Peptides against a protein of PDB entry 6A30. Designs and how they scored, part 79

Target 1, 150 residues: chain A of PDB entry 6A30
Amino acid sequence: AQDADNVLQPIMDLLDSNLTLFAKICEKTVLKRVLKELWKLVMNTMERTIVLPPLTDQTMIGTLLRKHGKGLEKGRVKLPSHSDGTQMIFNAAKELGQLSKLKDHMVREEAKSLTPKQCAVVELALDTIKQYFHAGGVGLKKTFLEKSPD

## One batch from the design tools (peptide; made by RFdiffusion4, then SolubleMPNN)

Design b2_p20_7_s2 (from b2_p20_7, 7 letters changed)
Fold by OpenDDE base, seed 3:
Structure b2_p20_7_s2 (fold): chain B 150 residues (1-150), chain A 20 residues (1-20)
Amino acid sequence: as target 1 above (150 residues)
Amino acid sequence: ELEEIREKFRKPAEEALAKA
C-alpha cells in the first residue's frame, strides 16, 4: 500500500493541478474533451512505461506529445479563453510527461517480467487512476475508461 | 486500506469537476 501511494502521489498531484485549472477555464463540453485526451495520454504513458523497455531517450515523450497534440488540433477544441488553449493542453501534456518519474518506481528490467510486487503496484495504480477519471460519475463514463486508449 | 487510498485520490477530482 505505501509503495503504491508513493508512486501515485506525484501523478495525482499533477492531475489535480491540471484538472483544477481546466475546470476553471473550460466550459463543460470542452472539459470533457480535455479529460478524454488526458486519460489517453496517461494510459499510453503508463503502458509504455510498464511494457516497453525503459525509454533511455526523452525523444519518446516528445513523440507521444506530438501524437496527442495533433489529435487535439484535429478536434478543433476551441477553448473559449483568448489564450492558446492548445498550448495550455500541450504544456499540461509536457508536465504529464514527467510521469517518467513513475519510471523510477516501475523500472522494468529489460529482459524480466514484472515482479509480483510491481504487478500489484501497477494494478492498484491503474485502478486508482481509472476511478480518478470517473470521479464518482461526474467525470468520464466507465465504458470509455474500460476501452483501450488507442 | 487500498480503498482508502483510492478514495483519497478520487475525492479531489469529484470536487473539482462538480464545480465546473
Scores: peptide ipSAE 0.365, ipTM 0.879, DockQ to the pose 0.088; fails the geometry check
Fold by OpenDDE base, seed 5:
Structure b2_p20_7_s2 (fold): chain B 150 residues (1-150), chain A 20 residues (1-20)
Amino acid sequence: as target 1 above (150 residues)
Amino acid sequence: ELEEIREKFRKPAEEALAKA
């Protein structure tokens, strides 16, 4: 449990920050698209972390999410003007697009077999993240989340 | 305990998206 919480907390903190921002600045249709891209990003990040050597794992999920979250500087909760919101969406889309391109260049290193404990943590993390994105039915559809490669 | 962890993160997501 504690290990899963340690993995999930940084991811969820980032997601909460991003979702709160996007919920404020995005129209519903745009928000759904953003959520889908965030879902893909999280899944890709988790997949890479599982495949990457154990020494950097906790730091890499947080670091990859932080490196791509650089545009969310902590400080100014100024309600972005409509122009600022559009620029933020554009920047977020650009960052997400760059992440998708990075996936194409990362050679699949041979997935090291996860220990049973690591598998359990990943399964719990995936279930929790799926539930998070579903958000009691106001987020992404379960069918969409279930079709994502685990 | 696992359900508690899930619940811990569910509420913030619902609250964030319900405000949209």
Scores: peptide ipSAE 0.197, ipTM 0.799, DockQ to the pose 0.089
Fold by OpenDDE base, seed 1:
Structure b2_p20_7_s2 (fold): chain B 150 residues (1-150), chain A 20 residues (1-20)
Amino acid sequence: as target 1 above (150 residues)
Amino acid sequence: ELEEIREKFRKPAEEALAKA
C-alpha cells in the first residue's frame, strides 16, 4: 500500500493540477477530448515503463510527445486561445512524460518479470488511475477506460 | 487500506471536473 501511494501521489498531483486548469478553460466537449488524450498518454507511459527496456528519460518523453502531439494538432480543438491552450496541453504532456521516473519506483530489476508485490502495486495504480479519470461519472466512461490495454 | 488510497484520489478528481 505505501509503495502504491508513493507511486501514485506524484502522478495524481500532476493530474490534479492540469485537470483543474483544463476544466476551467475548456468547454465540455474539448475537456472530454483532453481527458482521453491524457488517459492514453498515462497508459502508454505506464505500459512502456513496464514492458520496454530502459529508454533514456529523454527518448521516452520525446517519443510520447511525438506520438500524442500529432493527434492534438489535427483536431480542430477550438481552444479558447489556440496558442495558450495548445502550449498548456503540451506542457502537461511533457510533465506527464516524466512519469518515466515511475520506473525507478516500480521496477527494481529491469530484465525480470514483475514480482507479485510489483504486480499488486501496478494493479492498484491502474485501478486508482481509472477511478480518477472516471471521477464518479463526470469524467470518462468506464467502457472507454476498460478497453484501454492494461 | 487499498480503498482508502483510491478514495484519497477520487474526491479531488470529482471536484476538479465538477467545476467544468
Scores: peptide ipSAE 0.185, ipTM 0.793, DockQ to the pose 0.087
Fold by OpenDDE base, seed 4:
Order: C-alpha cells, then structure tokens, then sequence
Structure b2_p20_7_s2 (fold): chain B 150 residues (1-150), chain A 20 residues (1-20)
C-alpha cells in the first residue's frame, strides 16, 4: 500500500494540476475529449515506462505526442483555440515525463520482469488512475477506461 | 487500505470535474 501511494502521488499531483486547468478552460464536451486523450497518453506513458528500457523522457514524450497528438487535432471541438488544446496536451505530456519515477520504483535494474509485489503496485496504480478519470461518473465512462488505449 | 488510497485521489478528481 505505501509503495503504491509513493508511486501514485507524483502521478496524481500531475493529473490534478492538469485536470484542474482543463476543467477551468474547457467546455464539457471539449473537456471529455481532452480527458480521453490524456488517459491514452498516461496509459501509453506508463506502459512504456514500465516495459521499455530506459528511454529519455524526451524520447518517450516525442513518441507519444506523435502517436496521440494527431488525435486531438482532428476533433471539431470548439476549443478556446484548437492550437491551445494541443499545446496543453503537449505540456501535459512533458510533465508526464515524471512517470519515469514510476519506472525507477517498479523496474529493477536486473530484472525486466516485475516481481509479484511490483505487479500488485502496478495493478493498484492502474485501478486508481482509472477511478480518477472516472471521477464517480462525472469523468470518462468505465467502458472507455476498460478499453486499451491502443 | 487500498480503498483508502483510491478514495484519496478520487475525491479531488470528482470535485474538479464537477465544477466544469
């Protein structure tokens, strides 16, 4: 439990900051779309951080942005400005570089495989993040969160 | 204990999104 909290706290702090910002500046429909993209970005970042060898935060962010950044641009969402939404996601992605701390905590230098303890922490982290994005039903739908972001 | 951790992070999210 404590290990999971230690891993989650930085992630949640980042999410809280971004979510608060998005909630203030986005209309409901736009916010939902932004949340979906943020969810995908978070999931992909976590996956890469845990599974892939040490990538520099910049390399990881750049790859994620190329894959998912295009999805935000195509939405006919009345964003305050379309460019602003994309830039916000970009900034959020940069901040998600802090997820490297998750890697440092979860990945033993010697073992590419997670220990049972590490698996439990990852599962708890994922579940907590899902609940965060669901936000008691006011956020993303459970059906969306249960689907692979890929 | 696990539920407590989840709840710790859920409430802030709900509050943030409820204001949107």
Amino acid sequence: as target 1 above (150 residues)
Amino acid sequence: ELEEIREKFRKPAEEALAKA
Scores: peptide ipSAE 0.197, ipTM 0.800, DockQ to the pose 0.088

Design b2_p20_7_s3 (from b2_p20_7, 8 letters changed)
Fold by OpenDDE base, seed 5:
Structure b2_p20_7_s3 (fold): chain B 150 residues (1-150), chain A 20 residues (1-20)
Amino acid sequence: as target 1 above (150 residues)
Amino acid sequence: MEEELRQKFLKPYQEALKKA
């Protein structure tokens, strides 16, 4: 339980901040594209982290995502004027681009087999994240979330 | 834990998406 919380909390904090912002500033079609790309990024990061060195107590995913997410200051939701919205989208796209670049620097270490406990934590984390992206049907479709990002 | 996360994060996000 505590291990799952340690993994989930940083991810959910990042997702909450970013997805809430995107929901406010993006048109529906753009939002869906952003959500899909973010989902792929999260899945690939998780997959690599699972395949990469042992889940050290430092949730590498949370740290990696937090290290690159620091640019999204919880700015007071002033309804950005139309000009401010464009700048926010540009900044958000730039941040997503940086996350993508980070993906390229993640070297796959030798696939270590996860313990059953680690597998259970990852499964719980994935389920929670999927639910978050699905957002009761307002977000991404279940069929998309169930497909491999590959 | 899952329910707490749903209440804390999912509900506000759903509301934000519905307003988008």
Scores: peptide ipSAE 0.303, ipTM 0.824, DockQ to the pose 0.091
Fold by OpenDDE base, seed 3:
Structure b2_p20_7_s3 (fold): chain B 150 residues (1-150), chain A 20 residues (1-20)
Amino acid sequence: as target 1 above (150 residues)
Amino acid sequence: MEEELRQKFLKPYQEALKKA
C-alpha cells in the first residue's frame, strides 16, 4: 500500500495540475484530444518505467514530474487571454515532449520481470489512473482506456 | 487510499470537467 502511494502521489499531483488547467482552458473537443494524448503518454511512460530499471528511479520520474509541475504555482490562474492560453498549452506540450525525451534516455534494459509485488503496485496504479481519466464518465471512455495505446 | 485519492483529486477534476 505505501509503495503504491509513493508511486501514485507524484503522478496524480502532476495529472491533477495539468488536467485541471486543460479543463479550464480547452474547448471540449480539444480537451478530449489532449486527454487522449496524455493518456497515451502516461501509459507509455508507465510501461517503460515498469519494463525499465527498478522503481528506484521513482526519483527521476517524480523529480521530472515535480520539476515540471512546480511551474504551475498554485497561483490564481487568471484565465489567460486566448493568446496566453495557447502559449500555456504549448509550454505544457513542450514539457510533455520532454517526457518523451526521457523516453530516449531510458536505455532498453532487458525487461526485468517485475516481482509479483511490483506488478500488484503497477496494476493498482494503472487502475487508479484509469479511473482518474474516466472521471466518472465525463472524461475518456472506458473502452478507450482499456485499449493498449499502441 | 483509493477513496482519499478520489476525494482529493477526482472529485474536483470531475466538477471542473462538468463545467467545461
Scores: peptide ipSAE 0.310, ipTM 0.827, DockQ to the pose 0.091
Fold by OpenDDE base, seed 2:
Structure b2_p20_7_s3 (fold): chain B 150 residues (1-150), chain A 20 residues (1-20)
Amino acid sequence: as target 1 above (150 residues)
Amino acid sequence: MEEELRQKFLKPYQEALKKA
């Protein structure tokens, strides 16, 4: 339970900050597209993290998410003017793009098979994240979330 | 733990999505 929290909390903090911002500034169609791309990114990041050694992974995900999340920490997101909204989307996309570059720097450490405990934590994390993206039916469809990002 | 995360993050996000 505590191990799952340690993994989920940084991810959920990042997702909450970004998705809440996007929900406020994006039109519905744009938001859905952003959600789909973000979902793919999250899935790919988790998949790679699962392949990496567990102790360094929690710290790396947390550090990566924290490094990119530092810009969003401050106060009540003032609804940006139309010009400001575009810049915010661009900045958020740039931050997401930097997360994708981390993909290349994650040295394929030997794919150690996850322990049963680690598998359970990852499954719980994935289920929680899926529920977050589904958002009671107002977010992404379950059928999309259940498909492999490949 | 999972429920705490749902209450903390999911509900506000759902409300934000409903208003979008």
Scores: peptide ipSAE 0.325, ipTM 0.833, DockQ to the pose 0.090; fails the geometry check
Fold by OpenDDE base, seed 1:
Structure b2_p20_7_s3 (fold): chain B 150 residues (1-150), chain A 20 residues (1-20)
Amino acid sequence: as target 1 above (150 residues)
Amino acid sequence: MEEELRQKFLKPYQEALKKA
């Protein structure tokens, strides 16, 4: 329980700050699109943080951010300025790069493999994050959250 | 733990989303 809280607290603080801001400044249709892209980014970042060695994390995050930034330009997101929306997502994604701290909380050693206890903590963390994005039905649909972001 | 997180984070966020 305490280990899961230690992992979740930094993630939830980051998500709460960003998602609350987006909820305040975005129109509902724009917000849903932002939430979907943010969800993909979070899932990809978590997957890479768990599977890949720390040394590649910053470079991979930068590459992921660049790939997602290009994908968003093709979507007719009626943001008042295409530049502003892309920059906001880029900034949010840069802050989400702090999800690398998840690794520091989960892995004491450079071991690529998670212990059963660590796996249970990750599962609990993922479930909690899914609940947050679902937001009792006012956020993303469960079917979308259960689908692979790839 | 889940209830504490729900009250701390989820509830305020839900209210923000309802107003959007």
Scores: peptide ipSAE 0.303, ipTM 0.824, DockQ to the pose 0.091

Design b2_p20_7_s4 (from b2_p20_7, 8 letters changed)
Fold by OpenDDE base, seed 4:
Structure b2_p20_7_s4 (fold): chain B 150 residues (1-150), chain A 20 residues (1-20)
Amino acid sequence: as target 1 above (150 residues)
Amino acid sequence: EEEEIRQKFLQPYQDKLKEA
């Protein structure tokens, strides 16, 4: 439990902040698109963490997400006006686009096999994140979340 | 225990989305 919480907490802190903001500023159709891009980003980040570095640091996934999500943190204080929402979406999309470019720079080292414990933590994390994006049916469809982003 | 972890993160967000 504690290991899963340690992995999830940094991810969920980032996601909760960003998704709450997007839920407030986006129309439903735009929100769905933003959620899809965020989902892809999360999955790509997790894939890289699983395939490239040994999951030695439980905070690695969260740290990677934080490093890439830092551009969104500054929006926490002021309720953006409707016009500010468009700019925030653009900035978020730009940041997400830059994250896709990291794929080309990461040399796939031989996939170090995760220990059974690490696998269980990752599985729990993935399941929780899927449920988070599904949000009881108001978020992304299960069929989308079950597909590989590639 | 796993369900408690899930609910810790999911419920607050779901509530926000339902109100939006």
Scores: peptide ipSAE 0.203, ipTM 0.794, DockQ to the pose 0.091
Fold by OpenDDE base, seed 1:
Order: C-alpha cells, then sequence, then structure tokens
Structure b2_p20_7_s4 (fold): chain B 150 residues (1-150), chain A 20 residues (1-20)
C-alpha cells in the first residue's frame, strides 16, 4: 500500500492539478482530445520509465514532450486563449516528465524484470490512472484506455 | 487497501468533473 501511494501521489497530484484546470477551461470535445494526449504521454512516460535506465530520463522526457507537444499544435483545438491553453498543456506535460521520480521509487533493483511487488505496484498505478482518465464515464472511454498506445 | 488508494485519488477528481 505505501509503495503504491508513494508512486501514485506525485502522478495524481500532477494530473489532478492539470486535468481539473483543463476541465474548467476546455469545451468537452477539446477536453477529450487533451485527455487522450495526456493519457498517451503518461503511458509512454511510464513505459519508458519502467523499461529504460535512469541516465536517459531527462532526454527522453524532453523528447516525448516535444513529440507530443507538436501533435497538439496541429490540432486546431480552438481553445479561446490558444496560447495559454497550449502552454498549460505543455507545462502539464513537462510536469508529467517529473514522473521520472517514479523511477527512483521503482528501480531499486538492477534486474530488467520487475519483482512481483513492483509489478503489483505498477498494475495498481496503471489501473488507478485508467480509472482517473475514465472519471466515472465522463472522461475517456474504457476501450480507449485499454488499447496499448503502441 | 487497493480500493482505498484508488478512491483517495479518484473521488476528488470525479467530484470536480461533476461540478464542471
Amino acid sequence: as target 1 above (150 residues)
Amino acid sequence: EEEEIRQKFLQPYQDKLKEA
């Protein structure tokens, strides 16, 4: 429990702050697009954080942010204040890059394979994040969340 | 315990989305 809480708390604090803001400022269709992009970013960041060694964290996060940030620019999401909304999404994505701190909690062992305990923590974290993005049915569809971003 | 952790994080956000 404590390990899962330690993993989830930083993620959920970040997501709650950003998604709450987006929910307030975005129209429903825009919000869904933002949620989809944030979901992809979270999943990619988690996957890379679990799979890749610590040394590449800043560079990989920067690359992910740049890759996903450019994708949002091409979508004419007419946010009323385009500049502010895009910057907020970028900031949210940058803060999601701090999910690298999740790695320090998970990568205690040199081994390529997660321990059963680490797997359980990751599964709980993933499930919680999925439920968070689903938000009781007002967020993303379960079918979208269950699809691998691959 | 897992459900308690989930609810701790999910409920505040769900409440905010319902108010939005």
Scores: peptide ipSAE 0.203, ipTM 0.787, DockQ to the pose 0.088
Fold by OpenDDE base, seed 2:
Structure b2_p20_7_s4 (fold): chain B 150 residues (1-150), chain A 20 residues (1-20)
Amino acid sequence: as target 1 above (150 residues)
Amino acid sequence: EEEEIRQKFLQPYQDKLKEA
């Protein structure tokens, strides 16, 4: 439990901040599209995190996510007028796009097989993130979340 | 309204952490 929380909390804090913002400023159809793209990004990031670095590098991802997420929290999003909503989406997308750069800095450590404990943590993390994106049925459909982004 | 939206996303995560 604690190991999974340590991995999930930084990711969930980042996602919560972004999704809360998007939920406020986006229409339902736009929000669903954003959620789908975020889901793909998260899955790709996690897959790379699992395949490339040992659990110790999850601390780096957590630190990177926290470092980028703290930048978002201090921005008390004054909901600017209608014209600025696009800029906020752009800024949030840009910050999320920096998560894609995390892809390039993740040192290809040799694909060491995850220990059973690491596998369990990853499975729990993935399941929790799926549930988060499903959001009790108001988010993404389970059928979409169960499909590989590949 | 903001808090309601936030809780919709957070609650599934919180529930999973309680089970873990």
Scores: peptide ipSAE 0.128, ipTM 0.714, DockQ to the pose 0.723
Fold by OpenDDE base, seed 3:
Structure b2_p20_7_s4 (fold): chain B 150 residues (1-150), chain A 20 residues (1-20)
Amino acid sequence: as target 1 above (150 residues)
Amino acid sequence: EEEEIRQKFLQPYQDKLKEA
């Protein structure tokens, strides 16, 4: 459905950009750790977005994710030296951590239960993101993705 | 190698979008 694509596309664009970068600069064991942390972050953000009042404005998630994603596109990211890679991961985590501030802006509306349509969109989004992180078996294990990040 | 990894990540998403 067009609604699910509208929600997924900004998330997938952001993930593709970051995971492509991390795949290029990280050793395999480091990459796996980064993928796990990104998975937790995405799941926590989605859970908060679901538990937080339904973003009535689909445009805000898309705009926030797009605003953070566009910041990475403009710079010819010179592959920073090994020391700068850690800082980029930290900055990416910090930018994604600002999604926690999105929580504070969203918390002001009463936690309305998701409509059945919204639940279906979220379920589809979660399934797609799980498949993306699994990446046909080259990414995270299914058993890991099926566990709620505590 | 980078492009192969990228395609592996994108393919499941692309397949899901085609089925929806």
Scores: peptide ipSAE 0.134, ipTM 0.717, DockQ to the pose 0.627

Design b2_p20_8_s1 (from b2_p20_8, 7 letters changed)
Fold by OpenDDE base, seed 4:
Structure b2_p20_8_s1 (fold): chain B 150 residues (1-150), chain A 20 residues (1-20)
Amino acid sequence: as target 1 above (150 residues)
Amino acid sequence: MILPSVQERIEKLKEAYKSR
């Protein structure tokens, strides 16, 4: 559906850029940690976007991820050495993971009940993002993606 | 512009993981 595509495209564009970069630079263990932290961030951001703005603002998930992701772009990863670059990415991923805890500081405005259409869009978006993080088995395990990110 | 499909994006990402 056009509404789901409009929500997914900005997220996928952000994930393509960041995960491709991390895949090239990170060791397997570091990459796995980055993926886990990014998964938590994405899930938390989606939850907030569902609660705060009506899903009609297609730009909000992408804008929230972009606002938080601009912190990653401003980190022009001066990749000095392979070791220093890996450590810097690990630290950046850890910092991004800590942004997921900002959930506890945002005043839960009364979550307006989602319409059935909005629920379907969110479910489709979640499934698509899970597939992306699984990456045909080379990414995160399905059992991890099925658990609460908390 | 034709946007890449989800599957195409996944395949591209898989290739990036293999190229390490």
Scores: peptide ipSAE 0.503, ipTM 0.898, DockQ to the pose 0.343
Fold by OpenDDE base, seed 1:
Formats: C-alpha cells, structure tokens, sequence
Structure b2_p20_8_s1 (fold): chain B 150 residues (1-150), chain A 20 residues (1-20)
C-alpha cells in the first residue's frame, strides 16, 4: 500500500494541478476535449512505460506529441489565443512526460516482467487515474475510460 | 503533513468543475 501511494503521489499532484487548471480556464466543451486528449496521453505513456523498454530518447515523446498536436489544428475550435492554450497543453504534456519518473520508481529492473507487486501498483495507479478523469461523474464517462485508447 | 486522500482530491476537483 505505502509503496503504491509513494508512486501515485507525484502523478496525483500533477493531475490535480493540471486538471484543476483546465477546469478553471476551459469552457465545458473544450474541457471535455482536453480531458480526452490527456487521457490518451496518460494511457499511452503508461503503456509505453510498462510494455516498451526504456526509450532513452526524450525526443520520441516530443516528436509523437508534435505529430499528434498537428491533428488538433483542423478542428475549428476558436480557442482564445491559439498559441497559449496549445502551449499550455504542450507544457502539461511535457510535465506528464515526467511520468517517466514513475518509470524510474516502477521499473528499476529493465528486462524482467513486472513483479506481482509492480502489477498491483500499476493496476491501482490505473484505477486512481480513471477516478481522477471521471471526477465523480463530472469528467469523462466510465464507458470511455474503460475502452482502450485507439 | 497528512497527504490528502484520493477522495479528497476528487472532491476538490469536482468543486473546481462547479466553480465555472
């Protein structure tokens, strides 16, 4: 339990800060879209952390974020000041890239399958993150969170 | 300092959503 909490605290602090900020600055429709994109980002980061060996190249996350960030331009969402909102999402995504520190705490042994303890920590982490994105029903729907991000 | 529970953090986030 305590080990899971220690691993989760940095993620929870990051999620608290970012989701609270987005809740304050985003309109309801924009917020829902941001939450969906953040959810995908978190899930992809966790999946890569668990499944993929340490890609040492921080550039790959930045390049993937840049490739996926270009797809957001075609939606005619008049975000006030296009530069600031995208940069904030990018900065939040970059800070979420520090979920790599979750990697350093969880995956000290590079090559081995996750121990049962590590699996339990990951499961608890996933459940906690789902609860944050659901936010007692005011965030994302459970049915959306239960689906694999395409 | 006692760290806030997950539930407490969620309640705080819910209030942030309501304050819009």
Amino acid sequence: as target 1 above (150 residues)
Amino acid sequence: MILPSVQERIEKLKEAYKSR
Scores: peptide ipSAE 0.498, ipTM 0.897, DockQ to the pose 0.377
Fold by OpenDDE base, seed 3:
Structure b2_p20_8_s1 (fold): chain B 150 residues (1-150), chain A 20 residues (1-20)
Amino acid sequence: as target 1 above (150 residues)
Amino acid sequence: MILPSVQERIEKLKEAYKSR
């Protein structure tokens, strides 16, 4: 129980801050797009953190941003200056790179496979994050959140 | 300090989305 809380609190604090910020600065259509990209980023970061040995946080973020940044440009949504929206996502991704603290708790060296305890913590974390992105129905749709971010 | 529950955090976020 306490280990799960220690892992979840930093993630929740990060999500509270970032999602509140995006809610304040983005119009509705832009916000939905940003939320979708942030969701994909979070899910991919969590998946890689669980499955892949420590890639340096910068290489993971850079690779994720390079993969997803191309997706944001194709959406002709005039984000305010392309620089600011990309930089905000970059900063959010960089802050989400502190999910490396989730890594330090979850990726103990020994087994390529998560222990049952680690699996339970991940499942709880994923459920919590889904709830944040759904935000009681004002955020992303459940049908979107249940799909693989691939 | 007692940390807010997940539900309280979500409610606060919902209000932020409504206040746009």
Scores: peptide ipSAE 0.501, ipTM 0.898, DockQ to the pose 0.353
Fold by OpenDDE base, seed 5:
Structure b2_p20_8_s1 (fold): chain B 150 residues (1-150), chain A 20 residues (1-20)
Amino acid sequence: as target 1 above (150 residues)
Amino acid sequence: MILPSVQERIEKLKEAYKSR
């Protein structure tokens, strides 16, 4: 459905940009750790977007991920110098750390029941995101992605 | 602009992981 695509496109664009960047700047072991933390962040953000009050649906997941991803400015894939890569990892780790701390302050509002349509969109989004993190087997393992991030 | 498919995006990402 066109609604699912509108929600997924911003997430996919964010994932394309971030995962491509991390792939370039991170060593393999560091990359796996970053991917795991990013996965948790994405899952928590999706859960909160589903559970938290009626902020206008289409803008929230992309905007929450963008609002916290503000350090990844637009368009210039300048190959970061070795120094720039380290700073980007540090900034990403700092942002991830701040988001983890935000978990402690966000009151779990009562889970609103999703409509069947909303459930289908969420399932499709989750499957798509899992595929991105798996990246045809070069990313995270399926067994990790199938486990609850909690 | 035609948006890339999910599969095309994944293939590009795979290449980014291999290019290290």
Scores: peptide ipSAE 0.503, ipTM 0.898, DockQ to the pose 0.360

Design b2_p20_8_s2 (from b2_p20_8, 6 letters changed)
Fold by OpenDDE base, seed 1:
Structure b2_p20_8_s2 (fold): chain B 150 residues (1-150), chain A 20 residues (1-20)
Amino acid sequence: as target 1 above (150 residues)
Amino acid sequence: MILPSVQERIEKLKEAYKER
């Protein structure tokens, strides 16, 4: 239990800071879009951290952002500057590179499957992150969070 | 320092969403 809290604390602190910031700077419709993209990014980063051998965190995040950032341009969300929303997501994703700390706690050795304890920590982490994005119903819908980000 | 609970963090976030 305490080990899971220690692993989750940096992610929770990061999510608290970033989601609070986005709540302050984004209009409601923009915020919902940002939350959806951030959710996909978090899920993909966690999946890769768990399933894929350690590609350097920066390269994975940069490649993910580059692949998904091109999809955000097609939505006619008049972000006042197209650069600012993508850059904010990019900066948030750079900060989500601190998910490397989750990786460092979860990945003992690059080649070993997650232990049952590590799997339980991941499940708890996923549930906690879903609660953050749901935010008691003012955030993303549960039905969206329960679907695969693919 | 006692770390805030997940629920406390969510309540703080909910308030941030209301201040829009």
Scores: peptide ipSAE 0.488, ipTM 0.891, DockQ to the pose 0.331
Fold by OpenDDE base, seed 5:
Structure b2_p20_8_s2 (fold): chain B 150 residues (1-150), chain A 20 residues (1-20)
Amino acid sequence: as target 1 above (150 residues)
Amino acid sequence: MILPSVQERIEKLKEAYKER
């Protein structure tokens, strides 16, 4: 339980900030695309963290997502003027484009076998993140979240 | 600081999706 919380809290905090921002600035179709790309990124990062050396107490997922999400400043949510919203979308699209390119550079390391405890933590984390991206039906469809992010 | 529950976070996110 505690290990799952330690992994989940930084991810959830990042997702809260990013998804709330995207919800405010993106049109519905754009938001859906952003959510899909962010889901793929989260899943890829989780897969890599599972394949990469043991879950050290460093929230590697949160750190990786934070390291690449650095452009989303803790901006005081001033209601973006129409000009600010466009610039934020452009910046977000640029960041998403950079994250897509990062996918090509990230070599799959050899799959390490997870302990049963680590598997349970990952499953719980995955289920929680799926619920978050589903957002009671206003986010991504369950059928999309249940498919491999390939 | 009491951390918000997953459900509370989801409800806040749902609200953010409605305020468009």
Scores: peptide ipSAE 0.490, ipTM 0.891, DockQ to the pose 0.357; fails the geometry check
Fold by OpenDDE base, seed 2:
Structure b2_p20_8_s2 (fold): chain B 150 residues (1-150), chain A 20 residues (1-20)
Amino acid sequence: as target 1 above (150 residues)
Amino acid sequence: MILPSVQERIEKLKEAYKER
């Protein structure tokens, strides 16, 4: 339980900040698209973190997500004008796109088999994140979240 | 600081989605 919370809190903090911002600046269709891309990013990041060397530092998932989220943190959320909102979405999409390209350069370190404890933490984390993206039905559909992001 | 529960975070997010 404690280990899962330590992994989840940084992710949730990032998601809270980003999704709240996107909810304010995006119309519904754009928001859904952003949610889908962010979901894929989160899933890919989790998958890589699982495949990458042991989560010795619980900070890695949060750091990976934060390293790419750095462009969003600094600004006092000035409600951008409609033009500025589009640019922020574009920048966010560009950052997300750059993350996808990093896929090819990450040497598949030998998929260290997760310990049963690590598997349980990942499963719990995944379920929690799915619930978060579903947001009681106002977010992404369960059928989308249950599909492989591949 | 008591960290918000996942459910609390979801409720806040739902509110943010409604304010559009």
Scores: peptide ipSAE 0.494, ipTM 0.893, DockQ to the pose 0.313
Fold by OpenDDE base, seed 4:
Structure b2_p20_8_s2 (fold): chain B 150 residues (1-150), chain A 20 residues (1-20)
Amino acid sequence: as target 1 above (150 residues)
Amino acid sequence: MILPSVQERIEKLKEAYKER
């Protein structure tokens, strides 16, 4: 439980900040597209992180998200005027794009089989993130979240 | 600091979706 929470909290903090911003500034169709792309990014990052060294390095996702998340705390997001909205989307997309660069720093260590404990933590994390993206029915559809992001 | 629960985070996000 505690290990799952330590992995989830940094992800949830990042998602809270970004999705709250996107919810305020994006039209519904744009937001849905952003959510789908963010879902794919999160799933790909998690899949790779699962293949990466044992979850004992709670520090890596947490430190990577904390190193990148420290940039987000500075902006008390003034609700951008229409012109500032585009720049905020661009900045948020750039921050999300830095999550794609996480891909390049994730050295493919040999896929060690996850322990049953690690599998349980990953399953709990995936379920929690699915619930978050579903957002009680106002986010992504369950049928979309149940499909492979491929 | 007490961290918000997953449910609290979801409710906050749902509220952000309604404020459109």
Scores: peptide ipSAE 0.489, ipTM 0.892, DockQ to the pose 0.349

